# Peptides against a protein of PDB entry 3B8E: the designs that were tried, part 221

Target 1, 230 residues: chain A of PDB entry 3B8E
Amino acid sequence: PFLIFIIANIPLPLGTVTILCIDLGTDMVPAISLAYEQAESDIMKRQPRNPKTDKLVNEQLISMAYGQIGMIQALGGFFTYFVILAENGFLPIHLLGLRVNWDDRWINDVEDSYGQQWTYEQRKIVEFTCHTPFFVTIVVVQWADLVICKTRRNSVFQQGMKNKILIFGLFEETALAAFLSYCPGMGVALRMYPLKPTWWFCAFPYSLLIFVYDEVRKLIIRRRPGGWVE

## One batch from the design tools (peptide; made by RFdiffusion4, then SolubleMPNN)

Design b1_p29_2_s4 (from b1_p29_2, 27 letters changed)
Fold by OpenDDE base, seed 3:
Structure b1_p29_2_s4 (fold): chain B 230 residues (1-230), chain A 29 residues (1-29)
Amino acid sequence: as target 1 above (230 residues)
Amino acid sequence: SELEKLLEKLKEEIKKELEELLEKLKEEK
């Protein structure tokens, strides 16, 4: 999110402190849970390869787990961000390059896509209104991502949800999201305004889509080992 | 902007440490 913010020069979709809360609060326990997850039967049956090759495979698995999750989360979050800003009069195309004027407190006449002028205070309210839904969207997407990352080839239904640490991680993420969204003072401390309950459900179709896509991908991998879909 | 860069660096370092920890845990299993 932060890299896209810099590259696109758009208003900040998620506060830096909130990003840290995601990384430290939501990613740590799930990451540990994946380390304790039962290895796939196919991996367990393979004789130990060259230690150098096995290390590379592990690094690739970790990189896929963290890197792809992060990218998918960002996509979901940015979708929510653009929807909220569009509902408030700022179309995505209009946000490109707007950051400089957006963050300038002395400019009180920034126009939206419909010619409405926004004061600095009004712009910041809209910006901070995006932070909480963005964060919640990431958490909801993480539910699916954590589940799909349990296995590389096997279906989630075959591997099961036996890892108690993973279940705890999902609970922790949800509890943290609720705390940050509704606890008094979080609007000031983390620039996260209270979230409408309806926004919790906005990410579910996206999460479901990712889950279905991954299951289909894994099914193809099982049917065609060594194919381009891996 | 400097604070943001520092926080991003911190994030990257924490991520690396977590990855290393995960690798160790996988090796112990």
Scores: peptide ipSAE 0.000, ipTM 0.240, DockQ to the pose 0.015
Fold by OpenDDE base, seed 2:
Structure b1_p29_2_s4 (fold): chain B 230 residues (1-230), chain A 29 residues (1-29)
Amino acid sequence: as target 1 above (230 residues)
Amino acid sequence: SELEKLLEKLKEEIKKELEELLEKLKEEK
């Protein structure tokens, strides 16, 4: 997310402290869950022919899969960000290169896509209004990611949700999202203003997309073991 | 206000580091 911010030079979609909260609060539990998950029986049954090469290939495949899922996750967050800004008069094309003027406290006449002028304070309110929905979108998409990370090859429907650590991770992420979104003072402390409940549903299409993507990927892996899609 | 200044400084440092990383990635490609 922050890379796209730098590349596009758009207003900041998520605060630095919020990024840290995501990294520590949402990414750590999934990583622990994956570490305690019993490797799929089919993975363990394969004796590595070359332990060095096979480990390296496996790490690369995992990195690619997580990279793709992470990209879809980021796209979901940015979609929510752009929708909110568009509803406030800033179309995505207009946001390109606007960061310098957006963050300048002395510029109080930044125009939106419709010619409306925005003060620095008004712009910051809109920016901070985007932080919470962006975070919530990340969490909702991570629900799908956590569910799909449970299995490498098997469908979620085949293996079911038996991992208690995964369920705990989902609960923790949801609780953290609710806390950061609705706890008094989070707007001041983390620049996360309260989220309308309707925005929780904005991320669901992307969660579904990740779910479908993973099921299709797993289907391809089952049909073509050792393919590039792993 | 001091916390906000610290956060802004942190943002600028992170931005600088990421720009440097992006430049390195461009050089490796």
Scores: peptide ipSAE 0.000, ipTM 0.242, DockQ to the pose 0.019; fails the geometry check
Fold by OpenDDE base, seed 5:
Structure b1_p29_2_s4 (fold): chain B 230 residues (1-230), chain A 29 residues (1-29)
Amino acid sequence: as target 1 above (230 residues)
Amino acid sequence: SELEKLLEKLKEEIKKELEELLEKLKEEK
């Protein structure tokens, strides 16, 4: 998100505090949960492999999978961001290169896609209105990510949700999202304005996409052991 | 906040590096 903000020169879609909340609040629990990942039934039935070679391959494959999932998460967040800005009169194409004028306190006549002029304060309200939905979108998409992290090769439907730490992570990140979204004062303290409950559902298609992606990936791994998608 | 200033500084540095990279890419074309 931050890199896209720099490259596209668009208004900031996610605040720094929100990023920290993601990293420390949502991503940390998944990382811990991986340490307590339940052994897969297929691994237990396999003969010992070369630990040096297999470790390196496994690390690369995990990194690639997380990279792709991260891209889907980012797309979901940006989708929500662009929808909110579009509802406020800023079409995606108009946002490109707008950052310089957007962040200038002395420019109070930034025009939207329909010729409406926006003051600095109004623009910042819209920007901050995007922070919470972006965060919530990431959290909702991470629900799928957390669930799929429990299994490397087996379907989620086969192994189920037995890792209590993972389940705790799902509730923790959801509770954090709810707190940041609806607690009074978060708009001032964290630049996260209250989110309409309907916006929680905006990420569901992307969450589903992650589930489908992971199931397809796992299916490929099962059919083609040792492939590049492991 | 001090953290916001630090992040803004980091953002500016990253932007500068990206601009330099873009300039190098333009020179190689």
Scores: peptide ipSAE 0.000, ipTM 0.237, DockQ to the pose 0.021; fails the geometry check
Fold by OpenDDE base, seed 4:
Structure b1_p29_2_s4 (fold): chain B 230 residues (1-230), chain A 29 residues (1-29)
Amino acid sequence: as target 1 above (230 residues)
Amino acid sequence: SELEKLLEKLKEEIKKELEELLEKLKEEK
């Protein structure tokens, strides 16, 4: 998110503190939950034929998969960001290069895509309004990520969801997201203004995309055992 | 970007350490 902010010179969709909350506050419990994954997972059941080479290959494949999932997560967040800004009159194309004027507190006549002028305060309200939905989008996408990480070869429908720790992790992330989204004072502390409940659903298409991606990947693995996609 | 990379690295290191600890704990049970 921050890299795109710099490259595109768009208003910052998510604060650095919020990013820290995602990485350390939400992702830690899921990481622990994966460490406690029971022997039902094909990841744990699969013994490497060659512990040295197969471990390295598996680590590479896992890293590639996580990299791709991370890109999908980022796209989901940015989609939500652009939707909110578009609803407030700022089309994506208009946001390009707007950062300089957007962040200038002395400019109170920044125009949106429809010629409406925005004061600095109004712009910051809209900016901070985007932070919370971006964060929530990431959390919702992480639901799918956690579920698909349970197994590498089996469909979610085949493996099921029996890990109580995983469920707890999902609950914890959701509770944290709700707390940060609706608790008074978060707008000042974290630049996260309250969001409409409908924004929780904005990420669902991307969660679905992750599920489809993973199911297709797993299907390919099942059809081509020992392939590089594993 | 550098901060994100650092955070991701930290996350991965913590995850690895936790996994190792959990594996040890499982072996002791």
Scores: peptide ipSAE 0.000, ipTM 0.250, DockQ to the pose 0.013

Design b1_p29_3_s1 (from b1_p29_3, 23 letters changed)
Fold by OpenDDE base, seed 3:
Structure b1_p29_3_s1 (fold): chain B 230 residues (1-230), chain A 29 residues (1-29)
Amino acid sequence: as target 1 above (230 residues)
Amino acid sequence: KEELEKKLKEFKEEMLKKAQELVEELLRR
């Protein structure tokens, strides 16, 4: 999901340690939860397990669900990143290819979109200011994605939140986000500055949009099995 | 950067595999 950082050569929106925290702390329990729910639903529908075919199907389903979640998370994170940088004077178009100069400590006159010069220290403060909101945005988007991806065809309202592993995953990722955002020393250790409470809400419209879109998609799939929307 | 992204991809794939194994274990109980 973060390949765009390399391709576009933009300033790093999320620190390497923070990426590892997402992968280890945030994605693991949700992935297990989704795998469990899918496996349980498949076992109830299918006759005796052919170990080779069922393993392959489960791997494909898990990979697809995880890949989709990752893409949506990346989009949400990038939205927040571009909003923060634009608020600080860097328009998205101006960020393209800027990374080389951005990361050079000897260049202290990098201009923003308005001609303001930024020192290396100032640029790094802005970069690190993006890390926490980017991470939190991923978590908030992940709430919606996890709830949505619980079933391929059924509405969340029909199946309910009976999966205790999913509920635990949502709690764990939220607790991790709070810990990384507000624990003393995390700003220095992880380059994640304290988050303003308002930034928690920036991802909610996006999460809601995805939720509505997917519920509509699932409704269409239920009404027209095997359609192009599936 | 490319090396890091490759390592992260490999790590994610490993985590998915572990998740699958854990699910299989849970379903056997």
Scores: peptide ipSAE 0.005, ipTM 0.243, DockQ to the pose 0.023
Fold by OpenDDE base, seed 5:
Structure b1_p29_3_s1 (fold): chain B 230 residues (1-230), chain A 29 residues (1-29)
Amino acid sequence: as target 1 above (230 residues)
Amino acid sequence: KEELEKKLKEFKEEMLKKAQELVEELLRR
């Protein structure tokens, strides 16, 4: 999200602290879950593995999967961001290049797509209003990520939800999202304003997309072992 | 496992604190 902020010169969709909360809070549990899954899969597969080569392959595959999923997550977050700004009068096309004027404290007459003027304070309120929904969108999308991380090659339907670490990750991520979204003072501390509960549902299509994507990926891996999608 | 979780929690808190300081510094400029 920060890279797109720089490239597109749009208002900042997500604060750095919030990004760190995602990386440390939400991405770490999946990583641990995957490490446990690998250990469990290695215990189950009695085949003599070369530990050096298999570790490297697994690391590459995990990195690629997370990279692709991360892109889908970012797209989901940006979608939510653009919807909120559009509802407040800023169409996506109008946001391109607006950052310079948006962040200028001395410009109090930035026009939206409909000619309404926005003060610096009003703009920052809208910006910070976007941070929480963006974060929550990422969290909801990560629910799918956590679920798919339980199995690398097998369908989620085949292995079920037996991984306690996965379940814990889902609750932790949801609790963190609720805390950051609704705890008093988070607007000041993290620049995350309270979110309407309805916005939690905005991310569900993207969660479904990730789930479908991963199931398709796993299906391809099962049908074409050694393919590029691994 | 509990010790690792505790260390991870401490690390998260430390990283969050550093990030907040960095953001505050960036906002003051």
Scores: peptide ipSAE 0.006, ipTM 0.237, DockQ to the pose 0.014
Fold by OpenDDE base, seed 2:
Structure b1_p29_3_s1 (fold): chain B 230 residues (1-230), chain A 29 residues (1-29)
Amino acid sequence: as target 1 above (230 residues)
Amino acid sequence: KEELEKKLKEFKEEMLKKAQELVEELLRR
């Protein structure tokens, strides 16, 4: 998210502290859940695997999974960010390069896509209004991603929600999202203004698309083992 | 399995606490 923010020179979609909360709080649960699922799989698969080669493959798979999850989460967050800004008069194309003027306190006449002038305070309110739904979007996308990452080749429907740590992680992330979204003072502390409940659903189509994509991917892998999609 | 779950829970709680401390430290800056 931060790299895209720098590259695109757009207004900051998510506060640095909130990004850290995601990286340290939400991304840790997937790590633990995957480590647990691996350990459970290793307990179940008592066949003498070469622990060195299997560890390397697992580390690579975990690293790739986390990298992909992070990118997908960022895309989901940015989607929600662009939707909110568009609803407030800032089309995505107009946001490109706008950061310099957006963050300048002395510029109080930044025009939106429709020629409406925005004061610095108004712009920051809109920016901070985007932070919460961006975070919530990441959490909602993580619901799908966590469920997806649980299975390497099998459908989520086949393996089921047996990983208690994964389930606990989903609840924890949801509780954290609710806390950060609705707790008084988070607007000042974390630059996260309260979120309308309707915005929780903004990420659902994206999460569903990711879920469908991964299930289709897994289905292809199962039907065509050794394909380029693996 | 239960012992592993307990250890993972403890680890998670410790990491969450560290994350909270880090967030608090960042908020103080």
Scores: peptide ipSAE 0.007, ipTM 0.237, DockQ to the pose 0.014
Fold by OpenDDE base, seed 1:
Structure b1_p29_3_s1 (fold): chain B 230 residues (1-230), chain A 29 residues (1-29)
Amino acid sequence: as target 1 above (230 residues)
Amino acid sequence: KEELEKKLKEFKEEMLKKAQELVEELLRR
């Protein structure tokens, strides 16, 4: 997310404090869940026939999968950001290169895509309005990630949601998202304005896409077990 | 491996496009 902000010179889609809340709050529980699942899988799995090669391949596959999921998550957040700005009159094309004028407090006549002039204060309200739904989008996408991570080799449909750690992780992330979105003072403290409940549903298509993507990936791996070694 | 990665990338892009269309449809309602 931050890299796209620098490259595209768009208004800041996610505040530094919100980024810290994501990194420290939402990523910890998934990481712990994964660590426990790895430990359980290591206990239940027969000794790998070739522990050095099989371990390295698995670590690389996991790392690539998480990198791909992270990119989808970022794209979901950016989509939500662009939708909110478009609803407020700023089309994605118009946002390119707008950062310099957007962040200048002395420019109170920044025009949107429809010729409406925006004061600095109005622009900052819209910017901060994007932070909360971006965060919520990340959390909702992470629900899919947590469910997917549990099913490394089997389909999600085969393993079910019986893992208490996964359920706890989903609850913690959702509770954190609700707290940051609706607790009084968060708009001032974290620059996260209250989110309309409808915005929670905007992330669901992306969660479904991640789910489908992972199932298709697993299906391809199952059909061509040798194709990853070549 | 390279062919699989390419196919996965293409699939990802297609799925993202479909999600965007779905979200746009939901927002229009």
Scores: peptide ipSAE 0.000, ipTM 0.198, DockQ to the pose 0.078

Design b1_p29_3_s2 (from b1_p29_3, 22 letters changed)
Fold by OpenDDE base, seed 2:
Structure b1_p29_3_s2 (fold): chain B 230 residues (1-230), chain A 29 residues (1-29)
Amino acid sequence: as target 1 above (230 residues)
Amino acid sequence: SEEKKELLEKFKEEILKEAQELVEELLRN
């Protein structure tokens, strides 16, 4: 998110403290849950023919899969960000290069895409209004990621949701998202203003996209065992 | 390498600016 922010020179989609809350709160529990998940019996049963090459290939494939999922998460967050800014009069094209004027406290006449002037305080309210939905979008997309990470080869529909650790992770992430979104004082402490219920739905297409992507990936792995997608 | 260094410096400056703004906001409240 920050790399796109710097490159595009757009208003900040997510605060640094919120990013730290994501890294510590939403990524740690899933990572621990995945570490305690018994590797699918089929992964452990295949002795690596060449431990060095097979380990390296597996690490590369995992890194690529996580990288792709992370890109989909970021795209979902940015989509939600652009929707909210567009609803407030700032179209994505107008946001390009606007950061310098956006953050200047002395400029109180920044125009939106419709010619409406925005004070510094109004701009910051809109910016902070984007933080919570961006965060919630990441959490909702992470639900899909957690569910798909449970199985490497089998469909989620075949194994079911029997893992108590996964259910706990989903609950913890949801509770954290609700706490950060609706707890009094979070608007001041973390610049996370209350989320409108309608903005929760902005994440669902991307969660569905991750599910479809993973099912297609697993289908390819099942059809071509030992391929580059595995 | 220079472009990456410049990007990293810009990132550090933005993080520091946000952290300072947050601290100032917390101290005002």
Scores: peptide ipSAE 0.009, ipTM 0.267, DockQ to the pose 0.017; fails the geometry check
Fold by OpenDDE base, seed 1:
Structure b1_p29_3_s2 (fold): chain B 230 residues (1-230), chain A 29 residues (1-29)
Amino acid sequence: as target 1 above (230 residues)
Amino acid sequence: SEEKKELLEKFKEEILKEAQELVEELLRN
């Protein structure tokens, strides 16, 4: 997210505090929950044919899968960001290169896509309004990620949601997201303004996309054991 | 398994502590 912000020269979609809340608050508990989840019996029971090569290949495949999921998460966050800014009159195309003027305190007449002028204070409110839904989008997408990470080969429908630690992680993430989104004072303290309930739904298509992607991946692995997707 | 649990709990505590310190630093600035 931060790299795209620099490259595209757009207003900051995600504040540093929000990033820290994601990294420390949302990623850690799920990661711990997954570490306690019994690895699929097939991964543990198959003696690696070659312990060195098979471990390396497996680590690379896992890293690639996490990278792909992370990209989908980022896309979901940016989608939510662009929706909110568009609702406030800033179309995505207008945001390109706008950062310099956006961050200038002395420019109080930055025009949106419809010619409406925005003061510095108004722009910062809109910017900070984007931080919360971006965070929430990541959390909602992580719901799908946590569910799919339970299994490498088996469908979620086959294994079910029996891990209490995972359910706790999902609850904690959701509770944190709700707290940061709706607790009074978070707008000042964390630059996270209250989220409209409708913005929660911006993440759902991406959660579904991750879910479908993983189910398709698992289906391919099941149909073609030993393929390049494994 | 128990040692791994303890290590993970310690790691969780350390990360939470670092997170709190970072949040406090960010709130002070």
Scores: peptide ipSAE 0.000, ipTM 0.245, DockQ to the pose 0.013
Fold by OpenDDE base, seed 4:
Structure b1_p29_3_s2 (fold): chain B 230 residues (1-230), chain A 29 residues (1-29)
Amino acid sequence: as target 1 above (230 residues)
Amino acid sequence: SEEKKELLEKFKEEILKEAQELVEELLRN
């Protein structure tokens, strides 16, 4: 998100403190949960042909999967950001290159896509309004990510969700998201204003996309064992 | 901000490494 902020010169979609909360608060527990995840039933049934090579291949595959999932997460966050800004009169096209004027406190007549003028304070309120939904979108997308990471070849429906640590991680992330989103004072402390309940749903299409992507990937792996998609 | 991101990524990597080591230790135990 920060790279796109720099490249596109758009208003900052997510605060640095919020990014830190994501990295430390939401990513760590899931990472631990994955380490405690029970081996996939198909992995356990197969004797490793070469433990060193199989480990390396697995690490590469996991790395590629995480990279792709991370891109989908970022897209989800930006989608939510653009939706909220559009609801406030700023269409995505108008946001390109707007950062300089947006962040200038002496410019109080920044126009939205409909010719409405926004003061610096009003713009900052809208900016901070985007932070929380962006964060929440990442958390909601992470739900799907955590679920799909449990399995490599088997469908989620086949493997099931038996890891209590994973479930705990999901609840912890959700609780943290709710706390940061609705706790009084977070707007001042973290620049995270309360979000509308409807904005939670902005992430669901991307969560679904991740699930579909992963199921398709797994289906390909099952149909073509030993292929490059593994 | 790029420096902060790099620092954050390094910190994340360190935490993940420590977490992995802890998990490995717990699994050995």
Scores: peptide ipSAE 0.000, ipTM 0.215, DockQ to the pose 0.021
Fold by OpenDDE base, seed 5:
Structure b1_p29_3_s2 (fold): chain B 230 residues (1-230), chain A 29 residues (1-29)
Amino acid sequence: as target 1 above (230 residues)
Amino acid sequence: SEEKKELLEKFKEEILKEAQELVEELLRN
């Protein structure tokens, strides 16, 4: 988020507090859950041919997969961000380079895509309105990510959801997202304004994309063991 | 491993901190 913010000079899509909530609130429990995940039946049955090289390759492949999933998550967040700004009159094309004027408290006549002028306060409200949906989008996309992380080769449909800690993590993330989205005072305390229920659905295509991506990846791994996609 | 996870989280925190500092610097100028 910050890199795109800096490069594109767009309004900040995700606040620092929201990032901390993701890292400490949503990522920690899932990551702990992965430590307790049962080894896949296929991994336990195969002795590593070369423990040193196979570990390194697996680490690289896992890192690449997580990197790609992270990109999909970011795209989902930005999609939600752009939808919200567009609903408030700011089309994506108009946001490019707008940061300087957007963050200037002395400029109270920043125009949207339709010629409506926005005060500094109004702009900040819109900016902060994006924080919660961006966060929620990440959480919703993480549902897919967490589910797919249960297996490296097996389909999610084959492995099922046996890890109770993972299920708890999903629930905790969702509960935290709901709390931060709808609890009174979060707009003032955390700059997280209430989320319209419809905005939860902005993430679903990206969650589906992650599922499809992972199933395709796993299918490739099953068909071509030892390939670069593992 | 848990150790690698901790290292990754630490690294993420460091990157985030640096990014925040950079953003703050850009916003001050």
Scores: peptide ipSAE 0.000, ipTM 0.236, DockQ to the pose 0.018

